Peptides against a protein of PDB entry 4JHK. Designs and how they scored, part 102

Target 1, 212 residues: chain A of PDB entry 4JHK
Amino acid sequence: EDYKIQSFDLETQKLLKTALKDPGSVDLEKVSSVIVDQSLKDQVFSREAGRICYTIVQAEAKQTNGSVFRRNLLNRLQQEFKAREETRKRSTQEWVCLVSFICNIFDYLKVNNMPMVALVHPVYDCLFRLAQSDALKNEEEVDCLVLQLHRIGDQLEKMNVQLMDELFNLLRDGFLLQEDLSSMGRLLLLEILEFRAGGWKLSDTAQKYYYS

## One batch from the design tools (peptide; made by RFdiffusion4, then SolubleMPNN)

Design b2_p16_6_s2 (from b2_p16_6, 7 letters changed)
Fold by OpenDDE base, seed 2:
Structure b2_p16_6_s2 (fold): chain B 212 residues (1-212), chain A 16 residues (1-16)
Amino acid sequence: as target 1 above (212 residues)
Amino acid sequence: SEEELQKLIDEDIEAF
């Protein structure tokens, strides 16, 4: 299986490749730290990071029945989550990378083919933060919000439909009432509202309308 | 949510 890890130096690439194949032979705390650090800088990598993390978790479970990597990963994720407001104030880019990473971990790091329950509320908390008025006026945050909902919205709703309803109430209000939304932001909010209303599916016609 | 997160993580880790 091919993993997109070209953004790392060769030594780190080797470390990651070894972790994927023989996790017991590497420092899994270091591996988790490297993955998190890169995910906080590169939103594109966040998607791949989820897949990589899942593979390492599975490999370690099969090899030693251990969960060292997952523990370290989630602990680091928790630390970043706790500091999310400071991160947001410091760098919008790092903030949306954090949200993206948490969402992708939720998406890929499944247990018994189900999302981790522990991540449900943290994910919603991030999305609710993005749905606040001060965030909706920032196009980068709206982009992140809408992207994550496209990717994992249906799964999140299955975990807690009440929170999803509340979230989309905020999005609807933002769409209707927020005065300082960008034109693109408003368009994206409308699209995601329609996306959910359509059962988390978008027709080819709608896709072309909003994104071409 | 922050206070509960550690417990939830621990539970999921143990259940895995």
Scores: peptide ipSAE 0.030, ipTM 0.681, DockQ to the pose 0.764; fails the geometry check
Fold by OpenDDE base, seed 1:
Structure b2_p16_6_s2 (fold): chain B 212 residues (1-212), chain A 16 residues (1-16)
Amino acid sequence: as target 1 above (212 residues)
Amino acid sequence: SEEELQKLIDEDIEAF
């Protein structure tokens, strides 16, 4: 498989390529830091980052039976999560990148097709924060919220249906009651409400209506 | 190998 790492300098690209094939020959703490740093700057990359992380974790386990990369990755992720309110205050862009990255790690970093239970509450905490009134008025945060629910909503619901019900109560209230939503924001909330109601599926016609 | 990887992940998750 080909990995999209062209946004990095050549030295970093070599580092990542080596980590993917021969993780025992590189500084895996440095690799994890590079991936997290870039994921906090580029929301599009965060999805690729999830795939890269999964591959490195598997490669290290198979090669050395080690877990240095995963440990460093999760430790850094925890640090960023704990500081999420400060990040949001500093930069909405960095905040939505953080949420995207956490959700993508949840999506990709599976073993035997099972999500990591430890990530369930952190993911929900991020989504609940995006569902607050002060966040719903920001289209960038609404875009992030709806995007993540499209990607991992069905998986999250399987992990905790009660939290998903509570989350969608907030989204319903936002759609019905909040006055300072943008037109697109309100439309996206309606779409995601219908998306879940339809079993986390949307018809091609509806998809075109909301996103084209 | 997947089962072995799961054990490794479970051990690291305690720190998260």
Scores: peptide ipSAE 0.024, ipTM 0.618, DockQ to the pose 0.081
Fold by OpenDDE base, seed 4:
Structure b2_p16_6_s2 (fold): chain B 212 residues (1-212), chain A 16 residues (1-16)
Amino acid sequence: as target 1 above (212 residues)
Amino acid sequence: SEEELQKLIDEDIEAF
């Protein structure tokens, strides 16, 4: 498989490539740190990071039955999650990157084609934070919220439909009652409400209407 | 195996 790692310097690219093929021959703590750091800077990379992480986890498990990479990755993720409010205060961009990364890890780190149960509440906590009034007024946070729900909403609902109902109650109230939403923010909230109502699917016409 | 991997993941994520 080809992985999008051109944003790293050549030495780091070599490190990542080696980790993908022969994880036992590299410092997997360093590898995990590099991936997390880049994911916190680049929201687009966070999706690719999920695939990379899954591959390394599988490779290490097969090679040595080890879990050094996964352990370091998840420990770092937990640390970042716990510090999420500080991150949000420091940088909205870093905050939405963090949310994106957590969601993509949830999406890609599957075993027996099932998501990790332990990640369900952390993901919902992030989405609920984005659904608060102080976040909904920020278009960048609304973009992130809607994007993640498009990507993993159906999976999350299967894990806990009650939390999803509660989340969408907040989104509906935000759409109807909050006065300081941007026009685009309000439109995106309406779209995601309709997206779920339609079984987590949009028609081509609806897609064009909301994102043209 | 995937079963073994799941066990390892569960152990690693318990603290999360």
Scores: peptide ipSAE 0.024, ipTM 0.616, DockQ to the pose 0.106
Fold by OpenDDE base, seed 5:
Structure b2_p16_6_s2 (fold): chain B 212 residues (1-212), chain A 16 residues (1-16)
Amino acid sequence: as target 1 above (212 residues)
Amino acid sequence: SEEELQKLIDEDIEAF
């Protein structure tokens, strides 16, 4: 398996590679910290991070039936989640990276192909925050919201359809009533409304129309 | 192994 870790220095790359194959031989707290720190800076990496995390969790379980890595990872996520409003105030970029990371962990960190139930409400809380009027006026936040809904919206709806209905009520109201949306923001809201209405799928033609 | 992992998750789920 190939993992995209070229952005790290050689020492850290070695650490991550060792964690993937022999997690018992490395400091798994340090490994989790490195992954989280990079994910909070690079939204693109956050998706790869989810896959890496899943692999390390499985490797540790097979080797020692341990869960040290997962525990450290989830504890760090909890800390960042609790501080999300301060993060948003400090940096929109860091905030959307945080949301992306939480969503990607939800997407990848599964057991028997089932998501962690404990992550459902935290994910929705992040998405609801992005759906507030003060966030919808920021195109970067709208981009993040729409991207996550494209990736995990169908899974989230299966976990709680009521919350998804409430979320999309906010998005509909934003699309129809909010005046300070960017042109692209408004377009993205329309697209995601249609995406869900179409059963969480778009035709190739529609995909090109909204994202070309 | 995944069943064993699920048990671990169930034990640690409140940590989040």
Scores: peptide ipSAE 0.025, ipTM 0.623, DockQ to the pose 0.102

Design b2_p16_6_s3 (from b2_p16_6 with D1M H4E E7K T14A)
Fold by OpenDDE base, seed 2:
Structure b2_p16_6_s3 (fold): chain B 212 residues (1-212), chain A 16 residues (1-16)
Amino acid sequence: as target 1 above (212 residues)
Amino acid sequence: MDEELEKLIEEDIAAF
């Protein structure tokens, strides 16, 4: 398999590649740390990071029935999640990277093709935070919110439709009532409202309308 | 193997 890890130095790339093939031969705590650290800096990488994490988890499970990597990964995620408000205050970019990473872990770290129940509420908590008025006025946060809902909204809804309804009530209210949304932010909210209403699908025409 | 992974996840994940 090919993994997009070019953002790391050569030595770290070797570390990651080894972790993917022979996780027992590397420091999996270090591996988890470098993945999380990079994901907090690069939202694009966070998508690939999810896939990488899943592969390492599977490889370790198959090799030793171990869970060192996953444990360290999730512990770090919990720590970052706990500090999310401070992160948001410090750096919007780091905050949206954190949300993106948690969502991507939810998306990729599946068991029997099912999402981890334990991540459902944390993901929703992040999305609800992005749906607050103080976040909706920030285009970067709206971009993140809408992107994640495009990627995992259908899965999240299947896990808890009530929370999704509540979330989208906030998005609707933001779209209709909030005065300090940017034009693009308002457009994105409308798009995601329609996206869900259409069963988490958009036609090619709709895609062109919102993103051309 | 997925079932074993699920068990490990259930054992190791603390509440967020």
Scores: peptide ipSAE 0.024, ipTM 0.641, DockQ to the pose 0.104
Fold by OpenDDE base, seed 1:
Structure b2_p16_6_s3 (fold): chain B 212 residues (1-212), chain A 16 residues (1-16)
Amino acid sequence: as target 1 above (212 residues)
Amino acid sequence: MDEELEKLIEEDIAAF
């Protein structure tokens, strides 16, 4: 399988390729740090990062029955999550990258084909933060919120329906009551409300209406 | 919440 790692320098690319194939021969703490650092800079990469992380975890488990990479990855993720408000204040871009990364790890890094329970509340906390009035007025944050709900909303709801109901109450209120939403932001909120109401599916007609 | 998260992470790690 091909992995999109062209954004890294050649030395780092070699490190990642080796980690994917022979994780026991590299410093997996360094590998995890590199992946997290890049994921905080590039929201597009964050999805690829999830796939890469899953592959490395599987490779290490198969090769040595170890979990060094996963431990380091989750520890770093926890650190970034704890500092999320400071990150948001410093850079909206880094903040949405962090949310994207956490959501993608939730999506890819499963245990026995089930989401990691430890990530459920952190993911919801991030989405709730994006659903606050001060965030909904920022198109970049709305884009992130809607994108993540499209990717993992159905899985998250299965983990905690009550939190999902509370989240969508905020989104409905934002759609109906918040005055400083952009036209696109309001449209995206309506779309995601319809998306959930339709069982986390979007009709072809709706897809064309909201995203053409 | 932070302590709970750490505990849950360790439990999930052990489940792999």
Scores: peptide ipSAE 0.023, ipTM 0.644, DockQ to the pose 0.909; fails the geometry check
Fold by OpenDDE base, seed 4:
Structure b2_p16_6_s3 (fold): chain B 212 residues (1-212), chain A 16 residues (1-16)
Amino acid sequence: as target 1 above (212 residues)
Amino acid sequence: MDEELEKLIEEDIAAF
């Protein structure tokens, strides 16, 4: 498999590749730390991190019946989630990377091919935070919100349709009532409202209008 | 092996 790890230096890339193939030969605590740290700095990587993480988890389990990587990963994720408001205050970029990472872990790190139930509320909490007025006025946060909903919205809705309804009520109200949205932000909100209304699918016309 | 992995994941989930 091809993993998008170009943002790492060559030595770290080698470490990650080794972890994917032979996890018992590397320090998996270090690997988990590197992945989380990079996911908080690089949204391109953070959106791929879940797939990488799941592969390492599977490889470690099969090779050594161990769970060092996953335990460290989830513990770190919990810590970052708890500190999410401080992260947001410090850096919008790190905040949206955190959201992207959590959403990607939700997407890929599954149990019996099912999403981790424990991540459902944390994911929604992040999305609800992005849907608040102070976040909707920031185009970077709107971009993140819409991106995650495009990626995992259908899965999240299956886990809790009531929360999704509440979230989209906020998005609708933001679209209709908030005055300090950017033009692009308003357009993105409209698009995502239509995206869900269309069953989490875009028509060819809509795709061209919003993204071509 | 898959069942063991799932069990471990579920245990970790409880801690989250």
Scores: peptide ipSAE 0.025, ipTM 0.626, DockQ to the pose 0.083
Fold by OpenDDE base, seed 5:
Order: C-alpha cells, then sequence, then structure tokens
Structure b2_p16_6_s3 (fold): chain B 212 residues (1-212), chain A 16 residues (1-16)
C-alpha cells in the first residue's frame, strides 16, 4: 500500500515504514508526534494520516497486543483540540489541518469496526466552530467544513442526529442571512445543504453542476 | 468537558 509519506525526510520515512511493519522496534511516541506534527502543516498528509494511524494500531495489536501508539496519538490529539482556538488565531491553515486530522482519525481509527465515541463531540465542536459567522466568511474554513461533512457526515449523524440538525440550522442561516460570504462559500453551503437533504449523496445532475 | 473527554478516551483505549 502507498501511504504517501514522500514529504518526509528519508530518516523519518524509514521510521514510519518500520512502524507500519514492525512497531515494536521503534519509538511509537515519536512516531505519533511526527504524524501529528506533519498533519498540522500538510493538509494532503492530514487526509492520509487516519489510514496510516489505523495501520500502525493494527500492527501493534497483532504484534504485541499493545496500544502504546494509540494512547500517545489520542493524548496528542486531545492537546491540540484543547488549544484549537489559539491555533485558529495563529494560522487558519493549521486550524483547518487540525480539523481535517481529527475528522480523519474519527473516520479510520475505529474500535471493533465502530467509531470512537470519545471523538464524536470533539468533531462536532470543530464543525460548529467552522459554522460560526466569523469562520463562514473565510473560504478556506468553509471548504474544510464542507469537505469533512462530505466524508464523515453520514457517520456523524448516526452518532447524534440532534447535533447534526443544529449544525445544519446554522449553515442554513449562514447561507440565507450572512452578507459577507464569498460567492464560492455560498455555493459550497448550498451544495452541502442539498447533499444532506439528499441522504448524504449527490444526484447526477447536482454532481455535474458543482464539480464539472 | 476536558475531563469527560479524558475518561471517554481511556474507556475506548481499554476496550481496544
Amino acid sequence: as target 1 above (212 residues)
Amino acid sequence: MDEELEKLIEEDIAAF
């Protein structure tokens, strides 16, 4: 499998490859730190980080029945989540990378083929933050919001439909009432409103309209 | 909320 780790230096690539195949032979705390750090700076990698993390978790479980990597990863994730407002203030790019990373961990890091319940509210909190008026005016944040909802919205709704209803009420109000949305931002909000209304799928006509 | 998250994470880790 290709894990898209070409952006790392050769030493770090070797570390990650070893973690994927023989996790007991490397410092898994260091591995988790490297993955989180890169995910906060590279959105492309952030999208792949969830799959990489899941593979390492499975490899460690198979090798030693251990969970050192998972524990370190989740601890770091919690720390970054707690500091999310400061991160957003410092860098919009790092903020959207953080949201993307959290959502991808939710998507891939499952226990007994089920999402981790502990991540449900943190994910919603991030999405609600992106749905506030000060975030909706930023196209980069709207793009992130819509992308995550496309990827995990259906799963997230199954975990808590009430919160999803509340979130989409905010998105509807933003679409209808907020004056300082960009043209693309408004288009993206409309698309995601229709996406959920259609059962988390796009019609052929809608897909062609928005993505042709 | 932070304390609740820690507890939930610990429970999920234990269940894994």
Scores: peptide ipSAE 0.023, ipTM 0.644, DockQ to the pose 0.926

Design b2_p16_6_s4 (from b2_p16_6, 6 letters changed)
Fold by OpenDDE base, seed 4:
Structure b2_p16_6_s4 (fold): chain B 212 residues (1-212), chain A 16 residues (1-16)
Amino acid sequence: as target 1 above (212 residues)
Amino acid sequence: MEKELEELIEKDIEAF
């Protein structure tokens, strides 16, 4: 399988490749830290990190019946989540990378083929934060919000439809009432409203209206 | 809520 790890230096790439194939031969705590750190800096990697993490989790489970990597990963994720407001203040880019990472972990790191229940509220909390007025005026945050809802919105709704309804109430209000939205931001909000209304699907024609 | 989250995470980890 092809894993997008080009953003790492060669030594770290070797570490990650070894973790994927022979997790027992590397420091999995270090591996988890490296993945989280890079996910906070590179959104391209952040959106793909879940697949890598899942593979390492499976490899460790099969090889040693261990869960060192997963435990360290989730602990670090929780720490970053708790500090999310400070992260947002420091760097919008790191904030949206954090949200992307958490959503990607939710998407890929399944337990008994189901999303981890512990991640449901943290994911919603991140999306609700992006749906606040001060975030909706920033295109980078709107891009992140809409992107995550496109990727995992249907899964999240299955976990808690009430929270999804509340979230989209905020998005509708933002679309209709907020004055300082960019033209693109407003367009993206409309698109995602229609996306959910259509059962988390859009026709090719509808997509062309928003992305051509 | 955050303390509860830690407990939930541990439960999910154990579920693997």
Scores: peptide ipSAE 0.028, ipTM 0.650, DockQ to the pose 0.900; fails the geometry check
Fold by OpenDDE base, seed 5:
Structure b2_p16_6_s4 (fold): chain B 212 residues (1-212), chain A 16 residues (1-16)
Amino acid sequence: as target 1 above (212 residues)
Amino acid sequence: MEKELEELIEKDIEAF
């Protein structure tokens, strides 16, 4: 498989490539730290990071029946999650990267082909935070919220439909009642409301209307 | 912390 890791220096690329093939021969804590650090700076990479993480987890399980990498990864994720409000205050960009990373880990790091239940509420907590009025006024946060719901909304709903209903009540209220939304933010909220109402799918015509 | 998290993962219990 081909992984997009060209943004790293050559030494780090070698480290990651080795982790993917022979995880027992590298420091898996260091590998996890490198992946998390880059994911917190680059939202685009965070999706690739999820795939990389899954591959390393599978490789380690097959090689040693171990889970050192996954433990280190999730421990770091928990630390970042706990500090999420401080992160948001410091940098909106870092905050949306954190949310994106958590959501991508939820999407890719499955156990027995199922999402980890342990990540359900943390993901919802992040999305609920993005759905608050102070966040909805920021287009970057709305972009992140809508993107994640497009990617994992159907999976999250299967895990807890009540929380999803509550979340979308906030989004509906934001769309209808909040005055300081950007034009694009308001458009994106409308789109995601329609997306869920349509069973988490969008026609080609609607896709072009909202995103072209 | 790591051991506790592993136990929660094994039981598929929320750790956050």
Scores: peptide ipSAE 0.024, ipTM 0.664, DockQ to the pose 0.162
Fold by OpenDDE base, seed 3:
Structure b2_p16_6_s4 (fold): chain B 212 residues (1-212), chain A 16 residues (1-16)
Amino acid sequence: as target 1 above (212 residues)
Amino acid sequence: MEKELEELIEKDIEAF
C-alpha cells in the first residue's frame, strides 16, 4: 500500500520510506519528530500519519522488538498536548491539526486491536475544548470537532460512555443556546447530534443534505 | 490530568 507523503521533500520521503521497511537503519527519534511537525501543519496528512506511525511501530517491533519510535512519538504528543492552549492562542490551524493528529493516533496505534487507554482522556480533553463556547463560534474548530467525532466517536464512546454523554450535552446546548454560531457550524452540530443518535450512522438522505 | 497522562503513557508503553 502506498503512503501519502508527497508533502515532504525528497530526502524526508526517503527517510520515511526507509523507516517503514527497515526502522533499525534510521534515526527513529528524527522520524517521529518529522511526522509530528508535518502533522501540526497539515490536517489532511495527520490522517495518513496515523497509518504511517502504526506501520513503523509494527516494523520496529518485528525487527528489534523495540519501541523507540513509539516512545518518542508519544512523548512528543504529550508535550504538544500539554502546550495545547498556547498553541490554540498562537494558531487555530495548528490547534486543529494537533487535535486531528491526536485523534488519528488514537485510531491507528492499536495493540491487539485495542486503543491505548492513555490517549482516551487526552482525546476527550481536546474534544471538550472544541465544544466550549469560545471554540464553537469558530467554524474551523467546529469542522475539526465534527470530523473527529465522525472518525472515532463510536470507538471513543466504547471507552467512556459517560464522557461522551457529557460532551454531547455541551454540543446540544451549543446548538440550542449559542447565538454566534455560523450557519454551517449550526448545521454541523445538528448533523453530529443526529449521527450519534442513529448509532453513529446517517441515512443517505441526511448525508446528502448536510455534506452535498 | 497531566500527571495521570504521564503515568498512563508509561504504563501503555511498557505493556506493549
Scores: peptide ipSAE 0.026, ipTM 0.657, DockQ to the pose 0.727
Fold by OpenDDE base, seed 1:
Structure b2_p16_6_s4 (fold): chain B 212 residues (1-212), chain A 16 residues (1-16)
Amino acid sequence: as target 1 above (212 residues)
Amino acid sequence: MEKELEELIEKDIEAF
């Protein structure tokens, strides 16, 4: 399997490749830190990071029945989550990268093919933050919110439908009542409302209408 | 919420 890690220097690429094959031979705390750091800078890498993390977790489990990598990863994730408001204040880009990262970890880092329960509320907390009025006026945050709901909304709803209903009440209110939304932001909110109403599916024609 | 997250993470880590 090919992993997109060309954004790292050669030494770090070697480290990651070794972690994927022989996790016991590397500093897994360092590996987790490198992955998180890059995910906070590059939203495109964030999705790849989820897949990489899952692979390392599985490799370590098979090799030593250990969970050092997962523990370090989740500890770092918790630290970043706790500091999310400071991150948002410092950089919208880093904030949406953080949200993207936690959502992708939720999507890929599964146990027995099930989402990690510990990540459900943190994911919802991030999405609820993006659904606040001060965030909905920022197109970059709306883009992130809608993208994540497209990726994991169906899975997340299965974990807690009540929270999803509450979240979409905020999105509906934003669409209907908030005056300082951008035209694209308003369009994206409408699209995601319809997307959920359609069972988390959208026709190709509708997809082109909202995203082309 | 942070405390709850920590507890849930610990439970998940211990369970696997």
Scores: peptide ipSAE 0.024, ipTM 0.660, DockQ to the pose 0.714

Design b2_p16_7_s1 (from b2_p16_7, 8 letters changed)
Fold by OpenDDE base, seed 5:
Order: structure tokens, then C-alpha cells, then sequence
Structure b2_p16_7_s1 (fold): chain B 212 residues (1-212), chain A 16 residues (1-16)
């Protein structure tokens, strides 16, 4: 199985490859730190990071029945989540990377093929923050919000439909009432509103517009 | 949720 880790130096690539196959032979705290650090800088890597994390978790469980990697990963995740407002203030790019990372961990780091229930509220907290007026005016934050809802919205709704309804009420109000949205931001909000209304599926019109 | 996330995750993980 191939993992997209070419952006790392050769030494780090070796570390990650070893962690994937023989996690007991490497410093799993260091591995988790490397993955989180890169995910906070590169939103594209965040998706791959989720898959890598899941594989390492499974490999460690199989090899030693241990959970050192997962504990370190989740500890770092909690730290970043607690500091999310400061991160947003410092850098919008880092903030959206953080949200993307949390959402991808929710998506991939499942136990017995089930989402971690404890991550549901933190994920919603991030999405609600992106749905506030001061965030909706920033296209980069809207991009992130819409992307995550496309990826995990259906799963989140199954976990808590009331929160999803409340979130989409905010998005509807933003679309209809907020005046300082960018043109693209407004289009993205409309699309995601219709996406959910269509059962978390793209309309034929939207499919043709965005992908043809 | 911010202060208790890790503990909750550990408890949930250990129960599955």
C-alpha cells in the first residue's frame, strides 16, 4: 500500500514507513508529532494523514496490543483544539488546516468501524466557528467548511441531527442575510445547502458546474 | 469538551 509521504525528508520517510510496518521499533510520539505538524501546514496532507494514522494504530494493536501512538496523537489533537481561537487569530491557513485535520481524524480513526463519539462535539464546535459571520466573510474558511461537510457531513448528522440542523440554519442565514460574502463564498454556501437537502449528494446541475 | 476530550477518548477507546 502506497502512502503520500514524498514531502518529507528521507529520514522522516523512513521513520514513517517503519511505523507503518513495525511500530514497536520507532518512537511513536515522534511519529505522531511529525504527522500533526505537517497536517497543520498542509491541508492536502491532512486527508492522507488520517489514513496513515489509522494504519499505524492498527499495526501497533496487532503487534503489541498497544495504543501509544493513538494516545499521543489524541493528546496533541486536544492541545491544538484548545488553542484553536489563538491559532485562527495567528493564521487563517493554520486554522483551516487544524479543522481539516480534526475532521479527517474523525473520518479515518475509527474503532471497530465506528466513529469516536467523543470527537463529535469538537468537530461541530469547529464547524460552528466557521459558520460565524466573521468567518463566513473569508473565502478560505468557507472553502474549509464546505469541504468538511462534503466529506463527513452525513456521518456527523447521523451522530447528532439537532446540531446539524442548527449549523445549517446558520449557513442559510449567512447565505441570505450576510452582505460581505465573496461571490465564491455565496456560491459555496448555496451548494452545500442544496447538497444536504439532496441527501448529501450533489445535484446534477452542481455536478456539471463543478466537475465538467 | 476542551478540557475533557483526551480522557473521554481514552475511556471510549478502551471500551471498544
Amino acid sequence: as target 1 above (212 residues)
Amino acid sequence: SEEELLEKLIEEDSSK
Scores: peptide ipSAE 0.029, ipTM 0.677, DockQ to the pose 0.428; fails the geometry check
Fold by OpenDDE base, seed 3:
Structure b2_p16_7_s1 (fold): chain B 212 residues (1-212), chain A 16 residues (1-16)
Amino acid sequence: as target 1 above (212 residues)
Amino acid sequence: SEEELLEKLIEEDSSK
């Protein structure tokens, strides 16, 4: 199976490949740090990061029944989440990468095919932040919000429909009432409103785009 | 609260 890690230098690629197959032979703290750092720089990689993390977690569990990687990963995730407002202030790009990363960890880092319940509220907190008026006026944040909802909205709703209803109330209000939305932002909000109303189902073409 | 969310993450990780 191929992983999209071409953005790393050759040494780091080797490190990641080794971690995927033989996690006990590498520094898993370093591996987790590398993955998080890159995820904060590249939103596209954030999607791949979820898959990579899941694989490493499974490999370590099978090899040593350990959870060193997961612990380090979640610890770093917690630190970044806690500092999310400062991150947003510093760089919108880093902020949306952080949100993407958290959402993708939620999507992939499952136990017995179940999501981590503890991640539900942090994910919603991020999405609610993106749904505030000061964020909706930024097209990059709207792009991120809509993308995550396409990817994990159905799963999140199953975990807490009340929060999803509240979130979409904000999105509807933004679409209808907020004056400083970009044209594209407004279109994206409309699309996601319709997407949920349609049962979170994408066309084959749209699905390929969002999950490629 | 922020602390509550972080604690939940830690607890769930430890329970698995």
Scores: peptide ipSAE 0.028, ipTM 0.672, DockQ to the pose 0.514
Fold by OpenDDE base, seed 4:
Structure b2_p16_7_s1 (fold): chain B 212 residues (1-212), chain A 16 residues (1-16)
Amino acid sequence: as target 1 above (212 residues)
Amino acid sequence: SEEELLEKLIEEDSSK
């Protein structure tokens, strides 16, 4: 398997590759820290991080029946989630990376082929935060919101349709009522509204309009 | 969700 870890130095890449193949031979706490730290800096990596994490979790489970990596990962995730408002104030980039990372963990870190139920509300909390007026005026946050909904919206809806309805009520209101949206932000909101309305799938016409 | 403990997360994860 090819994992997108080019952003790390060669030594760290070797560490990660070893963790993927032989997790018992490395410090899994260190590995989890490296992954989380990089995910908070690089949204491209944060998109891949969930898949990497899942692989390490599975490898450790098979090799030692251990869960050291997952425990450390989730502990760090909880810490970052709790501090999300401080992160947002400090850096929009780090905030959207955090959201992306949490969403990606939700997407890939399955147990018995099922999503972690405990992550559902944290994910929605992040998305609801992005759907607030002060966030919708920031194109970086709108980009993140729409991106995550494209990636995991259908899965999230299956977990809790009521929260999804509430979220999209906010997005619709933002689209219709908020005056300080950027042109692109408004287009993105419209696109995601239509995306969900189409069953989390764009029509050929819509695809051409937005992406051609 | 903000106050959920790691142990709770692990418990829910393991229960699936």
Scores: peptide ipSAE 0.027, ipTM 0.673, DockQ to the pose 0.361
Fold by OpenDDE base, seed 1:
Structure b2_p16_7_s1 (fold): chain B 212 residues (1-212), chain A 16 residues (1-16)
Amino acid sequence: as target 1 above (212 residues)
Amino acid sequence: SEEELLEKLIEEDSSK
């Protein structure tokens, strides 16, 4: 499988490629740090990062039955999550990258083919923060919110339907009551409301309306 | 809580 790592320098690319094939021969703590750092800079990469992390975890488990990489990755994830409000204050871009990253980790790093229960509340916390009025007025944050719900909303609902109901109450209120939403933001909120109502599936009509 | 996240993640990681 091909991985999109051309944004890294050649030395780092070599490190990542080696980690994917022979994780026991590299510093997996360094690898995890590099992946997280880049994920906080590039939201597109944050999606790729989930896939890369999954592959490295599988490779290490197969090679040495170890979990050094995942432990370091999750440790760094916790650190970034704890600092999420400061990150948002400093940079909206880094904040949405962080949310994207944690959602992608939730999506890819499963235990026995099940989502990690410990990540459920952190993911919801991030989504609830994006659903606050001060965030909904920012189109970049709305884009992130809607994108993540498209990716993992069905999985999250299965983990905690009550939190999902509460989240969508906020989104409905934002759609109906908040005055400083952009036109696109309002359309995105309507789309995601319909998406969930349709069983986390877009109708052909909705797809054409919002994405054509 | 977020302070317990790492501990819970480690527990789940160990159960794979």
Scores: peptide ipSAE 0.028, ipTM 0.682, DockQ to the pose 0.506

